Peptides against a protein of PDB entry 5Z08. Designs and how they scored, part 282

Target 1, 168 residues: chain A of PDB entry 5Z08
Amino acid sequence: RQKDEWAKKTSSLMKQLDWFIGEHLGAMLAAEELGGPVVGELMEIDPDDLSAGFNAHGKLKKATSQPDLDRRQRRIDDIWGPQDEQGQAHKRKRGADEALAASAEMRDLIEQLMNKLVEAGGDNSATYVEIPRESAAARFLVRSKVAMFHPNDARRLRLVDFGRDLDD
Target 2, 222 residues: chain B of PDB entry 5Z08
Amino acid sequence: GLPRLIDAIEEASKIPAKRRQTPIKPTIEKLTTHLYTHGASPDSLLRLADLLTLRNHLDQASLAAITRNLYPSSTVSDEVVLRFIGALGHGQLKPTLALQALFLRWLVMVYHLLENPGVLGQVYGVLFDLLDTAAIRPQLCHLLALVTRRKHVRPFRIQAILTLSRQTGGDPNLTGLLRVFKNYYPEIIVGDATKGRASAFKHPDPQWRQHLDEIQQRRSEA

## One batch from the design tools (peptide; made by RFdiffusion4, then SolubleMPNN)

Design b2_p26_4_s3 (from b2_p26_4, 14 letters changed)
Fold by OpenDDE base, seed 2:
Structure b2_p26_4_s3 (fold): chain B 168 residues (1-168), chain C 222 residues (1-222), chain A 26 residues (1-26)
Amino acid sequence: as target 1 above (168 residues)
Amino acid sequence: as target 2 above (222 residues)
Amino acid sequence: RQELEEWARKLKTLEEIYQRLRYAAG
């Protein structure tokens, strides 16, 4: 009885996580990979200020001219904008393919991180996953405080140990 | 045991070296040998943190030797962390900059044993404001690379690092810290001032790490 | 008993991942 309840809860949560990654997060990660806004950035830092960058003097460059706002918005709109002309269909297909790729990468990365944590049996040195690239998915896991890069190797990622906080 | 060795050193630390009846060096050697073999409990770590950070009559060589052998046998409390953070910076009552660099190195090496890693995030501003101090900058950048979260990456801090990078001729540790900031905000356009070698923030002492792992493993078997 | 504890840990880990990702995405 209790085992079945835990199995049902786990299955339900996995479905919710898969939905969240596929229907919500994947699109935002694809936008980040294509040079759109960073996922969750709007909450903490004005994206326009960061996109303006810094000059040789370390000063914020003047606010992105309307054209650069138009370029970011056009990239998002080119990926997700309304259905009209044939040229938009190819851009939409590319945007959809990038969203699917980002969703798959995030799912695979979470699965690998969890599997390594179980396999390590408490050995923190064995919990690292090798990542082929520093993707938007990998960066977002770090920003979310879900994962940490190896201090010596940015190609190695591990899950944050939540267990110490849970057994205390 | 370790508590009795700490008691003897605490009493000796109150007395100037010229007025001590017995040499302290043999007691320091016994302490460092014990720490190397068994590590320090949370209670012993707190007492040792006070000896290392508070002004006393211990010599710099003894303080450095204790710091190099400061293996935790368990976790590191917020109180211990805050003692070391409170010892950083300039001032007549502060430890030497050489000893502060050893404290920062120690915090990097024991970061995974902190009871609450968030405590370092709460004092992020204090750590960041010390980046202009050249003597501690390498270890400070490494610690900040571990501690940095999205909430800490702000335009004014990016600008501060860029300015300091120009003033220092492109310190690779500052470039390494900017790379960590880019992990949270990839769109950060860093000007030509950061074109150069970035520090990878490698573990400061692999042998020390291995020995720490051996001490920690004995606790899990007990 | 050990199997139940492993399932409990897995569920708690997944819950924490989901909550942190959701919070960070806005």
Scores: peptide ipSAE 0.415, ipTM 0.440, DockQ to the pose 0.271
Fold by OpenDDE base, seed 3:
Structure b2_p26_4_s3 (fold): chain B 168 residues (1-168), chain C 222 residues (1-222), chain A 26 residues (1-26)
Amino acid sequence: as target 1 above (168 residues)
Amino acid sequence: as target 2 above (222 residues)
Amino acid sequence: RQELEEWARKLKTLEEIYQRLRYAAG
């Protein structure tokens, strides 16, 4: 009975998390990947600040050179700008595909991070997941204080240990 | 340094404004500038928490200015948290509800820097019982959304929120808190009276967050 | 007991992940 209740609660929470990732977060992450606003930052962020990207700690980098701004702004304009109906359909499809990809990446990262934490058995050195790129999903996990980068390797990500807060 | 500024303000706080030999405003401005630039150490945070939460002769504008610039340079101790929690509610010795709202907002914004986030879970009942206080409800619901664990989601609290939601005409913050409760107990029927826009509990101040991150980064480099 | 503790830990971890993601997404 208690096990079944915990299993049901876990399953329900997983479904809510999956829904949140798929229906809300994925689109926002896709927008960020495409040079749109950073997830969780007010849309009033100067596009110039978005160009800076995030450092290995998920912090805004210093604004890099103007040329990357123009390319990102063009990409934003190419995604969000008024284009012809055919362009809008292609943009919507591309946006949907990017949202699905971002959602899948976020789900996979969370799963890997949780699995590594369980497998490590308390060894913090074994809790790192190797990420192929610094994605919007990875950056968002760090900004959310869900994950942390390895101090010396931005390709290594680990789950924040919430356990200390759980036993009290 | 920051300790000397706090000393001067502590001494001035004991004296009514009309009886002070020197205006305190310039010292408050120096303090807030220092806090903005460097943040507050754990020891300084405790002293500032006492200045903010204990009844003294400081004006509300000065207290609000200190609170808005209360950037931790490090962690936030349980003692600091408990000072702010102890300052909540109604009473002649309590800070104004406007200042209490700023304290709750601060706790939300520094939640990730708490040495022991569990301390808020221990005082969950105290926080929850203040939900009827409209002036602090938005920030209180946000803090409770962060603090709430399964152990806190009890039938009486579910019913209390549902009742209060009906009484308030479906306050979005209460609806948001009910959604958090529903994460733990999906069977919670958010009745038709709670069918409304729920607060997403967004970060209260993105600029403050960014500046905090900059202060915290300098600590990691030192 | 161990399985229940593991489930509890997993659930609490997922709860924390969900809340932090939701909070950060704003």
Scores: peptide ipSAE 0.411, ipTM 0.523, DockQ to the pose 0.268
Fold by OpenDDE base, seed 5:
Structure b2_p26_4_s3 (fold): chain B 168 residues (1-168), chain C 222 residues (1-222), chain A 26 residues (1-26)
Amino acid sequence: as target 1 above (168 residues)
Amino acid sequence: as target 2 above (222 residues)
Amino acid sequence: RQELEEWARKLKTLEEIYQRLRYAAG
């Protein structure tokens, strides 16, 4: 009975986390990877807005403010892409693909960090995950105080020990 | 004037070279000559940044020639800067790495003309994450050396440079960037792997600088 | 008992991750 309740609560929280990563955080992380705003420093980014590009303040360029750029990009997409509908579909698809990739990277990093924490059995040296690159996802985990880099290896990321921080 | 030349090139950029009724090379030469003589206004810079960074049918030699003659007559807006930053990295729609290196070199050479130098600090992470790209690393390290402030010098970035320096056999540009970091955090131990010659990040083109100064002076006298 | 403590730790960790990510995202 108690095990089932804990399992259900954990499953529910994982679903909420997955939703948060997929529906909100992924697009923002993709924006950061594409030279957009740093996640947490600027407002919510719609995946459709990723295709519009970012201004100097990391704000989405409103389609209305750069009609010539959008028109040029559309024309270039219209010229390099098949007909108008397919070019817009390709941009939307690209923005969606980047958001999906960022979401997948974040999910994978969290999973690896959690698994290494469990496997390490309290050995802090064994808690590090090797990351292939510094990503928006990795940086965001560090900024959010969820993870920390190894002091001597930026390709090594570990989960913050919340147990110690909560007892202090 | 410059706007009409840009209009003609923009229209030509939409058409594959084999389907153009007229060769674009003479128009590119007129553009580059105009840019060399007068520079580009902020509005013209934005339009040219779009031509350089967006995928179009312009050849790489033409794009490189425009970039090498991209003298600002005034300031460089944040929007222009962000066009070039957005064009960096790997991707089918991104400019070639050779052209990206020219963009980074350009940003270094016009850094003092940025309306808001802080804009590069806002995209610091994007720039830093590209350090593994060998083809752009020299110019990228130089730009980062100009942009780096105390807020950017984080333990993870220090270590990323140290790791990448070891992997590259002590790239002098990475050692140069690490020296910049050490100015903010003197306690940074530049390990034995960085015993190599650090880049001094000298101005990449003194002649280009002199010519830019001449263009900028004409504006102050008008 | 030990398994329940492990599940509790896992849940607490996930909660903390979620809260910190959400807070940092604004």
Scores: peptide ipSAE 0.414, ipTM 0.410, DockQ to the pose 0.278
Fold by OpenDDE base, seed 1:
Structure b2_p26_4_s3 (fold): chain B 168 residues (1-168), chain C 222 residues (1-222), chain A 26 residues (1-26)
Amino acid sequence: as target 1 above (168 residues)
Amino acid sequence: as target 2 above (222 residues)
Amino acid sequence: RQELEEWARKLKTLEEIYQRLRYAAG
């Protein structure tokens, strides 16, 4: 009975986490990778908003024609702005693909971090996952205080030991 | 030889200075003299990177002296680079910010000897996120100026530099980095707060460069 | 008993991950 309750709770939480990563966080991470806002500055980014691009301030371009934008700001807006109709379809597809990729990367990183923690049996040296690149997902895990880099290797990431932080 | 000197320093680094049977300074001087004369092999560089980046009982003056004489005799591996990058930032287990600034300066001076210059591009965000740390910012901006490619120039990073430049009163190193970004996106408006003098990111030590070139040339003749 | 403790640890870890990610995302 207790084992089954723990299994059910774990499964439920995993589903919630998967939903959160896939439906909410993935688009935000993709926006950060595409040069949008850092995750936490914008609460909701629709994958469709990724197609609109970001201004020089990392904010979603609202379609508001502010006429008096300096020609230079307009050019930045043109580089990162919505392209014409054919460009919009490609941008929407790219935004969706980037959101899926970011979601997958985040899921995989969390899974690897958890697996290494279990496998290490308490040896902190064995808890590190090698990351192929510094990604928005990896940065977000560190900013969230979920993970930390190895003190001597920026490609090695480990889960934060939450048990110690709760007792301090 | 160099390996034996490193062995002695590694063993001494495990012991508090007050408990050492022999003074380490003469061994450090022998090491730095050897490094100045012959440089360090890739294997020796890795061992020295560990001594410099790992928490040990070596004094800051010794660590700084080793870093100032850390001439590669050949290439610099990704592993060596990543040891120095991992040692950056705030934390009780990390080297002092003064030593981190020396590491960043070293990376700038040996950038052309990296086996894979792309390794720094892969950790670009880690470096970029440290720009708020004033003590390492000059060398960090210089390194980022070398590493930056079009893929790294993103709106959020442009805005982050602009914001930090305003907050710092127009740090010339940030303005210099923003000029590098502007090479990829000429449309970047360097606002009034950034109208200050930009750093030109000149080589930090021409004498060190010349001596490095002499060490590198001796290997190509062997 | 050990298996239950492992499940409890896993669940607590997942809860903490989820909470920290949600908090940091806003």
Scores: peptide ipSAE 0.413, ipTM 0.405, DockQ to the pose 0.228

Design b2_p26_4_s4 (from b2_p26_4, 16 letters changed)
Fold by OpenDDE base, seed 4:
Structure b2_p26_4_s4 (fold): chain B 168 residues (1-168), chain C 222 residues (1-222), chain A 26 residues (1-26)
Amino acid sequence: as target 1 above (168 residues)
Amino acid sequence: as target 2 above (222 residues)
Amino acid sequence: DEEKKEWARKLKTLEEIYKRLRYSLE
């Protein structure tokens, strides 16, 4: 009985989380990943200005064409640029595919983080998940205070210990 | 009890060491032993914060010893936090930079016990403006790494850290703080501006953490 | 009892994850 109730509650919560990720968060994460606004805020800083860095006098350096920014801008332009009707349909499909991919990445990260927490048996050193890249999903988990990076390795992510906050 | 020890130290703090009839060191040792064993209540923390932050005749070793044993038995109030923040920076009436570094370290170690963590966010600018002070920068960056939210990551602060990072030859603590900022603005380039390894902002004292947890656990059982 | 505690911990963890993710969008 209690196990079944736990299983039902867990399943219900997972469905709510999956819905939240899929219907709301995924599209925003995809937009961030594609060089759009950071999830939860419009970019107040021009990405090109940030990439250029600042000179010793605190002035913006001229944007060195970092190929990655050009790729990001191209992706933004490919998603949001003026397109004909066929192009708009292709953009919408691509946007949907990117949202699905971002949703899947977020879901997978949460699952891996949860699994590692269980496997570690309380050893915080064993709770780290290795992430292939710094994604919008990973950054959002950190901003949300759900996860934290390993102090010495930004490729390692773990859940924040909620234990103290949950017993209060 | 702890209040009586604080009373004795408060009275002694008003008198220059050379004019004290009794050495204060034994009372400081009793205080630090008590703090180590039982921690400090919110009221005691406030009184101790005043002793630590206000100009008095206590020696630096005593102040450091109290700070190193300043285990909260409960929560840390906004008022206590603000006493320590107000003690930061340069000035003849302010504590030494070495003691300020200990205060910042303490705030890092007790961050999870703050009644209102948002209080540090409200004074974020004050903390940020002290990043040029090398003696407190490691602990300051660590505290800022904990406190930083989206609203704090502003263009002028990004620029300020980048500039200061260049000026310092890539201080790893500044690089670590930029890495925190990068979570909010992915476009921030951390590597090229900073030849240094980013600071990990590990817990400053694992043994202190463990002992704090033991003190806090006893409170929850009581 | 230990198994029940583990289940409760997992559920609480999931609840906290969901809460924090949602709160970050508000």
Scores: peptide ipSAE 0.478, ipTM 0.700, DockQ to the pose 0.285
Fold by OpenDDE base, seed 1:
Structure b2_p26_4_s4 (fold): chain B 168 residues (1-168), chain C 222 residues (1-222), chain A 26 residues (1-26)
Amino acid sequence: as target 1 above (168 residues)
Amino acid sequence: as target 2 above (222 residues)
Amino acid sequence: DEEKKEWARKLKTLEEIYKRLRYSLE
């Protein structure tokens, strides 16, 4: 009986999380991956200033030559550009596919992080998940204070210890 | 009780050590023992913050001992936080840099007990401008790593960290802070900025954390 | 009892994850 209640609560929470990721977070993560705004906070920084990026010296890269900016801008314009009907349908489909991919990545990453936490049995060294790349999903988890990167390896991510308050 | 101990120390703090009728050390030991056992209420924390941050005749060892035992029994108010922040920096009226480092370490360890964590975000600029002070930089970077939000990550601050990282030969704490910034600005290149290893910003004192948790649990049972 | 504690911990962890993710969007 009690195990069944815990199972039901866990299942309900997982459904809520899956819904939240799929319906809200996935599209925003996809936008970030495509060079759009970083999830969760409107950057008051002029998109033009951000598009220039920062050089190794933290200076705004002057937009060097046109072609690579054109590809990112084309991708942004391809996502958000004007309503030619056929181009919009392809853009919408691509946007939807990217949102689904981002949602799946976030869901998988959370699951891996949870599994590693359980498997580690309290060994913090064993709680790291290897990530293939620094994704919008990974960065969002870190900004949310859910996860943290390994100090020496940005390819290793673990859950933040939420403290013993979870054991009570 | 704790208030009476604080009263005695406040009165003694007004008098130079050579002119005190009674040694203060036994009273400090009683205070630190009490703090270790029971923690400090919000009101007591404010009074202790004043004793720690205002110029008085207490010796550095006593101030450090109080700071190391400054366990909150409850929450930490904005006023208490601002007392410690106001004590940071250079000046004849400021506490020693060693004591300031202990204050910053304390703020890191009690960050989860702040009534309003946003108060530190409001004074972010004050904290950030102190990064050039080597003696407090490790604890300051750790605190900033907790406090940093998107609104704080600005081009001029990114540049300031990069410049300071070069000047310091790649301080791992600055590299760690820059990595926090990278979460908001993925375009930040951390590896090229410093050959140094990034700080992990681990909890400064696991034993202190455990003892704090024990004190906090007693409050929930009362 | 240990199994129950583990399930409780897992649930609380998920709750905290969900809470923090939502808070970051608000």
Scores: peptide ipSAE 0.483, ipTM 0.690, DockQ to the pose 0.295; fails the geometry check
Fold by OpenDDE base, seed 3:
Structure b2_p26_4_s4 (fold): chain B 168 residues (1-168), chain C 222 residues (1-222), chain A 26 residues (1-26)
Amino acid sequence: as target 1 above (168 residues)
Amino acid sequence: as target 2 above (222 residues)
Amino acid sequence: DEEKKEWARKLKTLEEIYKRLRYSLE
């Protein structure tokens, strides 16, 4: 009985979380991945300035003709540029695909973080998930105070210790 | 009770140690014992913050002992926070840098008990401008890591951290703070600018946290 | 039962994750 109640509550919460990620968070995460605003806070900085990135001195890199910047700008232009009806359909589809991908990444990351917490049995060193890259999903979890990066390895992410409030 | 102990210490703080009729040490010990056992109410915290931050005739050991036992029994008001923030920096009227480091450590440890965490965000600039002060930098970076939001992450501050990191040979606390900034601006290069290890910003005192939790739990039961 | 405590902890953790994620968008 109690196991069934727990399973039901967990399933219900997971459905709510999946809905929240899919319907609200995924599109915002996708926008961040594509060089748009960071989730939860509109950047007051010109997107063009952000796309240039910061040099080792914290100065905005002048838009040097680097091909990778062109790819992001093309992606932004592909997402936000005036497109004909066919271009709008392709743009909407691409946006939807990116939102789905971002949603899936966030969901998977949360699941991995939870699984590692359970597997670690209280060993904080064993609670780290290895992430292939610093994603919008990972950064959002950190900003939300849900997760933290390993201090010496940005490829390792773990849940924040929510403290004794969970034990009561 | 605690108010009477504070009264006695406030009166003694107005008088140079050599001119006091009675030693203050026994009263300080009673105060710290009381604080350890019961914590401080919001009103008592404000009074103690004034004793700790305002220039008076209390010795540094007594001030440090009070700070180390400054367990809130409830919440921490904006006014209390602002007293400690106002005490930071250089100046003859300000507390010692050692005591300021204890204040910053305290703010880190009680951050979750602030009535309004946003108050620290409002004084973010004041805190950030003190990063060049080496004696308080570790605790200051930790506090900033808790307080930082997107609105605080500005190009000039990114540059300031990068510059200071180079000047300090890659202080791990600055690297840690820059890593926090990177969460808001992914384009920030942390590794190339700072060959140093990043600070984890672990809780400064797990035993103090445990004891605080015990004090806070007793209030929820009352 | 240790198993029950673990399940309860897992559920509470998920609840806290969900709360913090939502709060970050508000």
Scores: peptide ipSAE 0.489, ipTM 0.685, DockQ to the pose 0.289
Fold by OpenDDE base, seed 5:
Structure b2_p26_4_s4 (fold): chain B 168 residues (1-168), chain C 222 residues (1-222), chain A 26 residues (1-26)
Amino acid sequence: as target 1 above (168 residues)
Amino acid sequence: as target 2 above (222 residues)
Amino acid sequence: DEEKKEWARKLKTLEEIYKRLRYSLE
């Protein structure tokens, strides 16, 4: 009985989380991955200033036409550019696919983080998940104070210690 | 009770140590014992913040002892926070940098108990401008790491951290703060600015945290 | 008892994750 109640509560919460990720967060994460605004806060900084990046001295690089800017800009233009009716359908589909991918990444990352927490048995050193890249999902978890990067390795992410309230 | 102990210390704080009729140490010990056992109410916290931040005749050891035992029994008001923030920096009327470091450490440890965490965001500039002060930098970077939001991550502040990091030979706390900024601006290159390790910003005192949790739990039962 | 504690911890952790994620968007 108690196990079943726990399972039901966990399942219910997972469904709520999955809905939240899929319906709200996924599209915003996809936008961030495509060079749009960082999730949760509108950039008060001109997107043009950010696209230029920072040099080693923290100065905004002048927007030099570097080819990697072309891919992000093409993706932004593909999302926001005026395209014909056929282009709008492809854009909507692509946007939906990117949102689904971002949602799946976030969900998987949360699951991995939770699993590592359980496996570690309280050893904080063993709670790190290896991430293939610093994604919008990973950054959002860190900004939300859900996760933290390893101080010396940005490819390692763990849950924040939410305190002893979890031990009671 | 705690108010009477604070009254006695407030009166004693007005008088130079050599002119006190009674030693203050026993009263400080009673205060710190009471704080350790029961914590401080919001009203008591404000009075203690004034004792800690305003220039008086209390010795540094007593001020440090009070600060180390400054467990909130409830929440921490904006007014209390602003007393500690107002005590930061250089000046003849300011507390010692060692005591300021303890205040910043305290703010880190009680951050989750602030009535309005946004108050620290409002004074973000004041905190950020103190990063050049080496004696308080570790705790200041930790506090800023908690407080930082996108609105605070501006190009001029990114540049300021990068410049200060170069000047300090890659202070791990500055690297840690820059890593926090990178969460809002992925374009920030941390590695080129510093060959040093980033600070993890771990809780400064796990035992203090545990004891705070015990004090806070008693409030929920009352 | 240990298994129950583990379940409770997992649930509380998930609740806290969800809370923090939502709060970050509000």
Scores: peptide ipSAE 0.483, ipTM 0.690, DockQ to the pose 0.290

